# Peptides against a protein of PDB entry 3EFO, part 30

Target 1, 262 residues: chain A of PDB entry 3EFO
Amino acid sequence: SQLADLYKSCETDALINFFAKSAFKAVLHQPLKVIREILVNQTAHMLACYRKNCASPSAASQLILPDSMKVLPVYMNCLLKNCVLLSRPEISTDERAYQRQLVMTMGVADSQLFFYPQLLPIHTLDVKSTMLPAAVRCSESRLSEEGIFLLANGLHMFLWLGVSSPPELIQGIFNVPSFAHINTDMTLLPEVGNPYSQQLRMIMGIIQQKRPYSMKLTIVKQREQPEMVFRQFLVEDKGLYGGSSYVDFLCCVHKEICQLLN

## One batch from the design tools (peptide)

Design b1_p17_1 (made by RFdiffusion4)
Fold by OpenDDE base, seed 3:
Structure b1_p17_1 (fold): chain B 262 residues (1-262), chain A 17 residues (1-17)
Amino acid sequence: as target 1 above (262 residues)
Amino acid sequence: SHVPHHVYNMDELEAES
């Protein structure tokens, strides 16, 4: 069917870009609450239509997504949790205006990265490989106390270090003996010159080269105060200002779909 | 179904929520 073909060929990244720009344009003339409701409604309707017309019969307790839209909910939740769509007094008008303007000019690739950061487990790097490590889900559950992770969203870059990060890697990256010796005030990695350091720098370079804005590097130690800022980019987790986790959002969407189909 | 799909078991997710 035509609908089946449509759902097979759907490009979620393009949809998110569209929804983001549409919503951010609407902010000027519509209440934020209404905009958020519209976004949720649109998401639910698209998925309800799929379930009704294209999916095999399944239990009501299941949420079924076409593969082409498997990441639609997570991106949509990220959009809903963006400061532009939040009315929290803690967020300045200037910040909302700034991010709004940024997104309004972003292409599909830029907006995708902006809403859902790339989180790379760099502690797993193979110095003999030219391939980038596979990104992990942006959630605290995917972090490891023994791990080192690089996060980038096109505007910011973070190097997160677990409290039990391997001393060898610490030495390799920072040229210091231990985690405690790492200076988090620095915004540049030292030129250590070993293969691991070089590969990390290469990865950072690759990430940066694909983005229009220069990303400032922030070094973050686990369990230190600045980690709170980093955690805000773990977009699948519950937001600081009451935004839903990805799981919570899935439940919300599922409920809405059920209401539409019953 | 003609369309490949991903399934979430909401009972499990709700329990985690």
Scores: peptide ipSAE 0.417, ipTM 0.871, DockQ to the pose 0.794
Fold by OpenDDE base, seed 4:
Structure b1_p17_1 (fold): chain B 262 residues (1-262), chain A 17 residues (1-17)
Amino acid sequence: as target 1 above (262 residues)
Amino acid sequence: SHVPHHVYNMDELEAES
């Protein structure tokens, strides 16, 4: 059916881009609460339509997504949790205006990365490999105290270091003997010149490639104050300012779908 | 199913929520 074909070929990244721009435009003339409700409603309707018309019968306790929309909920949740759509006093109007303007001009690839960052386990780097490490889900549960992670969303780049990061890696990246010696005020990695340092710089370069903005590097130590800023980009976790975790959002969407179909 | 799909078991997710 035409509907089945639609769900097979659906481009979630394009949808998210559209939803983001539509929502961010609507911010100027509609209440944020209404905008968020519309986004959730649209998500639920799309998925309900799929379940009704394209999916085989399944248990009510299951949320069924077409593969083309497998990541739609997670991106939608990220959109809903964006500062532009949140009414919190902790978020300045300037920041909202800035991000709104940015997203309004973003292409599909840019918005995808913006809403769901790349989180790379740098501690797993093979200096003999030219391959980028596989990205992990943007959640604290994917971090490790022994790990080093690079996060990038097209605007910001963070190098997060666990408190128990391997000293040899710290030495390789920063040319210092321990975690405590890392200077988090630095916005550039030192040119240590060893293979690991070179590999990391190469990865950072690849991430920066074809991005419209130069991403400022922020070095973050676990359990230090700046980590709070970093955690805001762990978009699958519960947001600091009222945003739901990805799991919670899935539950919400599922309930909405059930309401539509029952 | 004619359309490839992904399934979330909500019972498991709700337990984590």
Scores: peptide ipSAE 0.413, ipTM 0.869, DockQ to the pose 0.793
Fold by OpenDDE base, seed 1:
Structure b1_p17_1 (fold): chain B 262 residues (1-262), chain A 17 residues (1-17)
Amino acid sequence: as target 1 above (262 residues)
Amino acid sequence: SHVPHHVYNMDELEAES
């Protein structure tokens, strides 16, 4: 059927780009509350239509997503939590205007990375392999006190270090003996020259490649004040300014779908 | 269904929330 083909061929990244630009354009003539409601409704309607017309019968307690839209909810939640769509006094007008203009000019690949960052467990790097570590979900639950993670969203790059990160890796990356000796004011990694350092630099280079903006590196120590900024990019967690966690959003979407179908 | 799909068990997710 046409609907089945549609859901098979759906490109979530393109949809998110479209929804983001549409919403950010609508900000100029519609209330933010209305825009957010429209986005949620559109998400629910698309998924409700799938369940009604394309999905096999399933329990009402289950949320059924076509594979092509498997990550649509998480991206949509990220969009909803963007400062452009939030009416919080803590967010400056300039910041909202800046991010709005950025997204309005982003291609599909850029917006995808912008809304859902890459989070790489670099402590798992195998210096004998050219393979990049698989990205993990952007949530605190995926971090480890013993780990070191690289996060990038096309605009910002963070190197997060757990309080118990291996001294050997710290030495390899920073050429200092311990976690306490790491200078978080630096924006460039030293050229230590060992295989691990070189591989990390290579990964950072790959991430930076073909990005329209140069990403400034911020080194973040766990439990230090700057970590709060880093945690804002863990987009599956609850937002600082009242945004839902991914799980909460899924529940919200499910509820809306049920209301549409019942 | 001919369309591949992913399933969330909402009872489990709601318990986590």
Scores: peptide ipSAE 0.411, ipTM 0.867, DockQ to the pose 0.805
Fold by OpenDDE base, seed 2:
Structure b1_p17_1 (fold): chain B 262 residues (1-262), chain A 17 residues (1-17)
Amino acid sequence: as target 1 above (262 residues)
Amino acid sequence: SHVPHHVYNMDELEAES
């Protein structure tokens, strides 16, 4: 059927781009609460329609997503948690305006990265490989105190270091003996010149490639104050300003779908 | 035609929430 074909060919990244721009345009005319409700409603309706018309019967306790939309909920949650759609006084008007304008001009690929960052386990790098390490889910649960992670969303780049990150890697990246010696005020990595440093720089270069903005690098030590900023980009976790975790959002969407189908 | 799909078991997820 045409409907089945539609769900097969659906591009979630394009949908998110569209929803984001639509929502960010609506901010000028509608209350934020209404906009958020519309986004959730649209998500639920799309998925309810699929379940009703294209999916095999399944248990009510299951959330069924077409493969083409398997990541729709996580991206939608990220959109809902964006500062443009939040009315918290802690978020400045300037910041809202800035991010709104950025997203309004973003292509599909850019917005995809913007809403769901790349989180790379740098501590697992094989210096013999030119391949990027596989990205992990953007959640604290995927971090390790023994690990080093690079996070990028097209605008910002963070190098997060666990408190127990290997001294040899620290020396390889920063040319300092230990975690305590790392200067987090720097925005550039030193030219150490060893294979590990070179590979990391290569990865950073690849991530920066073809992005419209130069990403500022922020070095973050675990358990230091700046880590709080970094944690805001762990988009699958609960947001600082009341945003839901991915799991919570899935539950919300599921409930709404059930309501639509009953 | 079959549309490939992904399934979340909400009972498990709700327990984690």
Scores: peptide ipSAE 0.418, ipTM 0.868, DockQ to the pose 0.883

Design b1_p17_1_s1 (made by RFdiffusion4, then SolubleMPNN; from b1_p17_1, 8 letters changed)
Fold by OpenDDE base, seed 5:
Structure b1_p17_1_s1 (fold): chain B 262 residues (1-262), chain A 17 residues (1-17)
Amino acid sequence: as target 1 above (262 residues)
Amino acid sequence: SEVPHVLIDMDELEKKL
């Protein structure tokens, strides 16, 4: 059917780009609450239609996502949690305006990265391989105290270090003997020259490649105050300013789908 | 003609909340 074909060929990244720009345009003439409701409703309706018309009957307790839209909810939640759509007094009008304008000019690839950052486990790098590490989900649950992670969203780049990061890696990256010696005020990695450092720099270069903006590097130590900024980019977690976690959002969407179909 | 899909068990997911 035409509907089945639509769901098979759907490109979530393009859809999110469209929703984002539509929503961000709408903020000029519609209340934020209404815009958020529309986005949630659209998400629920799309998934409800799929369940009704393109999926085999399943238990009501299950959420069914077509493969082409398997990441739609997470991106939609990220969009909903963007400062442009949040009506919190803690968020300045200038910040909203700035991000609004940024997204309005973003292509599909840029908006995808912007809404859902890449989070790479740098501590897992094999210096003998040129393969990039697989990105992990943007959640605190995927971090480890022993790990080192690189996060990038096209505008910002963070190097997060766990409190128990391997000293050998710390020395390899920063040329210092321990976690405590890392200077978080630096915005550039030192030229240490060892294979690990070179590989990390290569990865950073790849991430920066074809991005419209030069990403400033911020070095973040776990449990230090600046980590709070970093944590805001863990988009699957509950937001500081009332944004839902991915899990909570899925529950919300599921309930709405059930209401539409029952 | 079922479209390939992913199933998420919401009961299990809710337990994590």
Scores: peptide ipSAE 0.241, ipTM 0.816, DockQ to the pose 0.831
Fold by OpenDDE base, seed 1:
Structure b1_p17_1_s1 (fold): chain B 262 residues (1-262), chain A 17 residues (1-17)
Amino acid sequence: as target 1 above (262 residues)
Amino acid sequence: SEVPHVLIDMDELEKKL
């Protein structure tokens, strides 16, 4: 059917870009609450339509996502949690205006990375491979105290180090003997010259490549105060300013779908 | 032809909350 073909050909990244720009335009003449409600409603309606017309029968307790939209909810939640759509006094008008303008000019690829960062387990690097490590979900649950992770969203880059990260990797990256010796004030990695360091630098270069903005590197040590900034980019977790976790959002969407169909 | 899809068990998910 035409409807089935539509869902098969759907491009979630393009949809998110469209929704983001539409919402960010709407903030100029509509209340934020209304905009958020519309976004949730649109998400629920699209998925409800799929369930009604394209999906095979399933239990009411199950959320059914077409493959083309399997990540739509997580991106939508990220959009909803963006400072532009939040009415919090902690967020300055300038910051809202800045991010609004940034997104309004972003292409599909840029907005995708912006809303859902890449989180790479650097501690698993194979120095013999030229391939990037597989990204993990942006959640604290995917971090490990023994791990080292690189996060990038097109604007910011973070190197997060667990408190128990391997000393040999620390030595390889920073040329210091231990976690305690890492200087988090630096914005550039030293050119140590070993294969691991070179591989990491290459990865960082690949991530930076073809991005319109130069990403500043922030080194973050687990359990230090600056880690709070890093955690804001773990977008599947609960937001600092009242945004829902991905799980909570899925529950919300599911309930709304059920309401539409029952 | 059925559109490929992913199933999420919300009951199981809610238990983790």
Scores: peptide ipSAE 0.252, ipTM 0.817, DockQ to the pose 0.826
Fold by OpenDDE base, seed 4:
Structure b1_p17_1_s1 (fold): chain B 262 residues (1-262), chain A 17 residues (1-17)
Amino acid sequence: as target 1 above (262 residues)
Amino acid sequence: SEVPHVLIDMDELEKKL
């Protein structure tokens, strides 16, 4: 059917870009609460329509996503949790205006990365490989106290270090003997010159080259105050400013779908 | 589980970036 074909060919990244720009435009004319409700409703309606008309029979307790939309919910949740759509006093008007304008000018690829950052476990790097490490889900549950992770969203870049990061890696990256000696005020990695450092710098370079904006590097130590800023980019977790976790959002969407179909 | 769970294909996600 035409409807089935539509779902098969759907490009979620383009759809999210559209929803983001539409929502951010609507902020000027509609209450934030209404905008958020519309986004959730649209998500639920699309998925309900799929379930009703295109999906194979399944238990009502299951959330069914077409393959083309398998990442739609997570992106939608990220959009809903964006500061532009949240009225919180902790977020300045200037910041909201800035992010709004940024997204309004973003292409599909840029907005995709912006809403769902790339989180790379660089502690697992193979210095002999030219390939980027496989990204992990943006959740604290995917971090390790023994790990070092690079996060990038096209605007910001973070290097997160676990409290138990291997000293040899710390030495390799920062040329200091221990975690405690790392200076988090640095915005650039030192030129250590060993293969691991070179590989990391190469990866950072590749990430930067793909983006139109220059990303400032922030070095973050686990359990230090600046880590809170980093955690805001773990978009699958519960938001600091009232946003839902990915799991909570899925539950919400599922309930909405069931309500629409029952 | 009563909570729906969806596995995100990170490879697919990365390919789109």
Scores: peptide ipSAE 0.122, ipTM 0.685, DockQ to the pose 0.046
Fold by OpenDDE base, seed 2:
Structure b1_p17_1_s1 (fold): chain B 262 residues (1-262), chain A 17 residues (1-17)
Amino acid sequence: as target 1 above (262 residues)
Amino acid sequence: SEVPHVLIDMDELEKKL
């Protein structure tokens, strides 16, 4: 059927790009609360329609996602948690305006990275491999006190260091003897010249490649105050300003789908 | 109130994200 074909061929990244631009246009004329409700409603309706018309019967306790929309909920939650759609006074008007303008001009690939950052466990790097390490989900649960992670969303780049990061890696990256000696005010990594440093720089270069903006690098130490900014990019976790975790959002969507189908 | 079961392959999701 035409409907089945639609769900088979759907491109979630393009859909999220469309929803983002639509929502960010709507902020000029509609209350943020209404916009958020519309986005959730649209998500639920799409998935309810699939369950009703295209999916085999399943338990009511299950959320059924078509393959083409497996990541739709997580991206939608990221969109909903974007500062442009939040009315918190802690978020400046300038920041909202800036991000709105950026997203309004982003292509599909750029917006995908923007809403769901790439989080790389660089402490696992094989200096002999030219392959990027596999990205992990953007959640605190995927971090390790013994680990070092690189996060990038096309605009910002963070190098996060666990409090128990291996001294040898710290020395390899920063040429300092310990975690305590790392200067978090730096925005550039030193040219240490060892294989590990070179590999990290290569990875950073690959991430920066084809991005329209030069990403500012921020060094983040675990348990220091600036880590709070970094945590805002762990988009699957609960947001600082009341945004839902991915799990919470899934529950919300599921409930709404059930309501639509009852 | 139990969290609904989500039919998502976590490994596949991690690969795509």
Scores: peptide ipSAE 0.162, ipTM 0.737, DockQ to the pose 0.078

Design b1_p17_1_s2 (made by RFdiffusion4, then SolubleMPNN; from b1_p17_1, 8 letters changed)
Fold by OpenDDE base, seed 3:
Structure b1_p17_1_s2 (fold): chain B 262 residues (1-262), chain A 17 residues (1-17)
Amino acid sequence: as target 1 above (262 residues)
Amino acid sequence: SSVPHVLIDMDELEKLL
């Protein structure tokens, strides 16, 4: 069927780009609450339509996502939690305007990365491999006190260090003996020159490659104040300013779908 | 169905994610 073909060919990253630009355009003429409601409704309607017309029968307690849209909810939640659509007191009017304008000009790849950052477990690096470590989900649940993680969204880059991160890696990256000695005021990694440092720098270079803006590096220690800023980029977690976790959003969408179909 | 899909059990969602 036409609908089946549509859902098979759908690209979530393109949809999110479209929804983002549409919503960000609407910000100028519609209340934020209305825009958010529209986005949720559109998401629910698309998925309800799939469930009704394209999916095999399943229990009402189950959420059914076509493969092409399996990550739609998480991206949609990221969009809904963006400072342009969800006003936060710490974000200035100028910053919101800036981000709005940026997204309005972003391509699909840029907007994808912007809304859902890459989070890489740097502590798992194999210095003899040219392969990048597999990205993990942007949630605190994927972090570990023993780990070191690099986060990038095309505009910002963070190096997060667990309180129990390996001293040998700390020395390899920062040339200091321990976690306590790391200076978080620096925005550049020292050129230590060992294989691990070189590998990390290579990865950072790859991430920066083909991005239109230079990402400022912020070094973050677990349990220090700057970690609060970092945590805002863990987009699957519950936001501090009314944004839902990914899980909560899935529940919300599921309920909305059920309401539409009953 | 004609379209491959993912099933999420909402009751077990927190355990899966």
Scores: peptide ipSAE 0.222, ipTM 0.812, DockQ to the pose 0.628
Fold by OpenDDE base, seed 4:
Formats: C-alpha cells, sequence, structure tokens
Structure b1_p17_1_s2 (fold): chain B 262 residues (1-262), chain A 17 residues (1-17)
C-alpha cells in the first residue's frame, strides 16, 4: 500500500528537521504549550496511523514503531525539551533566540546532531585503531565514574571525566597526575604528544569536520558545578527544566496513540 | 508485517519509572 511504502521510506531525520523548523517558526505567533501539544499530537497521529494501517496485531500494552521511525520519539522528545520550546525563566531570552535562529538554518544532518548529541566513551579508545568508538545513549545511566566521555552536538563539545577516571588516561590527555589536577578552565587540550592524546585530538577533529560551527571545548569534572550544564545534553534523562525522560515520553506517546485508536 | 517494526513493551518500561 501507499502507506506501507511511505513508512518504509520515511526519513526521520528529515521529519525532525521539519518539525523543529515549523515549531520554531510557530513560537512567534502561538503559545508554547500549544506548539508542544501539536508536536506530540503529530507524533501520535503518525504512529497511530501506522498501527492502524500497517502494523500486525499486537497487544495494547506494546508500542509499535516502524523501523524507519524507531528513533522518532527520542528525537521528538529532544525537540520538545529544547529551550526554545520550554521557555523556562532559567533560560535567557537571548539564548532562546540564538538557538531558534541556529536551528532555523540547520540542515538535516546538523539538526540531528543538535537535538541528539554524539556521546563517545573516550576511555575505550584503542590507540591502534582508527575507528571511532561507538556512541552511547545520551543518559547518565551510560556514564561511568571510571569513564571519560566526549559529547558533541555541533555547537558545543564537552569532555566529561568521571571522578575515578583512569590516571593513565588523565596523564595521557592532560599530562597531569590525577583527576584533581585537571584544569577545567581550559578550552583546548594540551599537546601531550602521546598516541592516546593524538587519537583523541583526531577524534575531536573528525567530529568537528563538516560542522558549520566551531565547537568550543568544555572540560567537565564529575560532581563539579559545571557538570550541570553537561547533564542538560543527556537528552534521554529528565530535563532540569521539566522535560520528560525518553521513557516517560514513550509512555505519553503510547497513551495518546491508544486514545486515538480507541 | 510488510513494514519492519520495533515493539516496545510499555509495561516493562513503566516499571523503570
Amino acid sequence: as target 1 above (262 residues)
Amino acid sequence: SSVPHVLIDMDELEKLL
């Protein structure tokens, strides 16, 4: 059927880009609450349509996602949690205006990275490999006190260090003996010159490649105040400003789908 | 189904909430 073909060929990245730009345009003339509701409704309608017309029978307790849209909910949740749509008093008007302007000009690839950051476990690097480490889900549950993670969203880059990060890696990256000696005021990694340092720099370069903006590096130590900023980019978790976790959002979407179909 | 799909057990997810 035409619908089946549509869902097979669906490009979630294009959809989220479209929804983002549409929503960010709408903020100029519609209440934020309405915009958020529309986004959720649109998500639910698309998935309800699939369930009704394309999916095999399944239990009501199950959420059914076409493969092409398997990541639609998570990206939609990220969009809903963006400062442009949240409009919390803790977020300055200037910041919201800035991000709105940025997204309005973003291509599909840029918006993908922007809404769902790349989070890389740097502590797993093999200095003999040219392969990038596999990205992990953007959640605190995926972090480790023993780990070092690089997060990038096309605008910002964070190097997060667990309190129990391996001293040898700290030495390799920063040329300091311990976690306590790391200077978080640095915006550039030192040129230590060892293979690990070089590999990390290479990875950072690859991430920066083909991005329209130069990402400022922020060094973040676990349990220090600046970590709060970093945690905002763990988009699958509950938002500091009232946004839902991914799991909560899935529940919300599921309920709405059921409501539409019953 | 003719369209590949992913099933998410919401009951299991809700237990994590």
Scores: peptide ipSAE 0.214, ipTM 0.812, DockQ to the pose 0.783
Fold by OpenDDE base, seed 2:
Structure b1_p17_1_s2 (fold): chain B 262 residues (1-262), chain A 17 residues (1-17)
Amino acid sequence: as target 1 above (262 residues)
Amino acid sequence: SSVPHVLIDMDELEKLL
């Protein structure tokens, strides 16, 4: 069917780009609450249509996502949690204006990375491999106090270090003996020259490649104040300003789909 | 279904909340 073909060929990243730009344009003329409701409604309607017309019968307790849209909900939640769509007084007008302007000019690939960052477990690097480590889900549950993680969203790059990160890796990256000696005011990694350092630099270079903006590097120590900024990029978790976790959002979408079909 | 899909068990997710 035409609908089946549509769902097979759907490009979620393009949809998110479209929804983001549409929503960010709408903020100039519509209440934020209405915009958020529209986005959730559109998500639910698309998925309800699939369930009704394309999917095999399944239990009402199951959420069915076409493979092409399997990441639509997570991206949509990220969009909904963006500061541009939040009416919190803690968010400055300038910040909202800035991010709105950025997204309005982003291509599909850029917006994809912007809304859902890459989170890479650097502590698991194979220095002999030219491949990037497999990204993990952007959630605190995927972090480890013993780990070192690189997060990038096309605009910012964070190197997060667990309080129990391996001293040998710290030495390899920073040429300092321990976690306590890491200077978080640095925006560049030192040229240590060992294989691990070189591999990390290569990875950072690959991530930076073909990105329109030079990503500023921020070094983040676990449990220090700057970690709060980093945690805002763990987009599957509950947001600081009341945004839903991915799980909560899925529940919300599922309930709305059921309501549409009952 | 002719369209590949993934299933999420919402009951299991709700138990984690």
Scores: peptide ipSAE 0.210, ipTM 0.810, DockQ to the pose 0.780
Fold by OpenDDE base, seed 5:
Structure b1_p17_1_s2 (fold): chain B 262 residues (1-262), chain A 17 residues (1-17)
Amino acid sequence: as target 1 above (262 residues)
Amino acid sequence: SSVPHVLIDMDELEKLL
């Protein structure tokens, strides 16, 4: 059917780019509350239409997502939690204006990475492999005190270190004996020259080569004050300045769909 | 003519709230 073909061909990254630019343009002439409501309603209507017309019957307690839109809700939640749409007093007007302008000029690939960062478990690296480690979900639940993670969103790059990070990895990356000796004021990794250091630098290079802007590196130690900045990029968690976790948002969308169909 | 889909169990998710 025509509707089935539409959902099969849907590109979530393109949709998010469209919704983001539309919403950020609308900020100039519509209240933020209205914009957020429209985005939620549009999401719910798209999924309700699918459930009604294109999906096999399923329990009302289940949320059904077509394969082409399986990540639509998480991206939509990230958009809704952006400072431009939240407009919290803790965020300066200049920052809102800056991010608005950035997104308005982003292509599909750029906006995808911007809204949902790449989070890589660096502690799992195979120094003999040229492959990037598989990205994990952007949530604190995916971090570990024993782990080291690299996060990138096209504008910023973070290297997060757990309090119990392996000393051998710390030595390999920073050439220091322990977690306590790591200097977080550095914006560049030292050229230690061992295979692990080289592999990490290669990964960082690959990530950077795909982006139009140079990403500044921030080194973050777990439980130190600067970690709060890093946590803002764990987009599936509850937002620091408001906004739902991914789980909360799914519940919200599901309820809206049920209201539309029942 | 069903489109391939994934199912999310909302009952399980709601338990986390």
Scores: peptide ipSAE 0.204, ipTM 0.812, DockQ to the pose 0.835

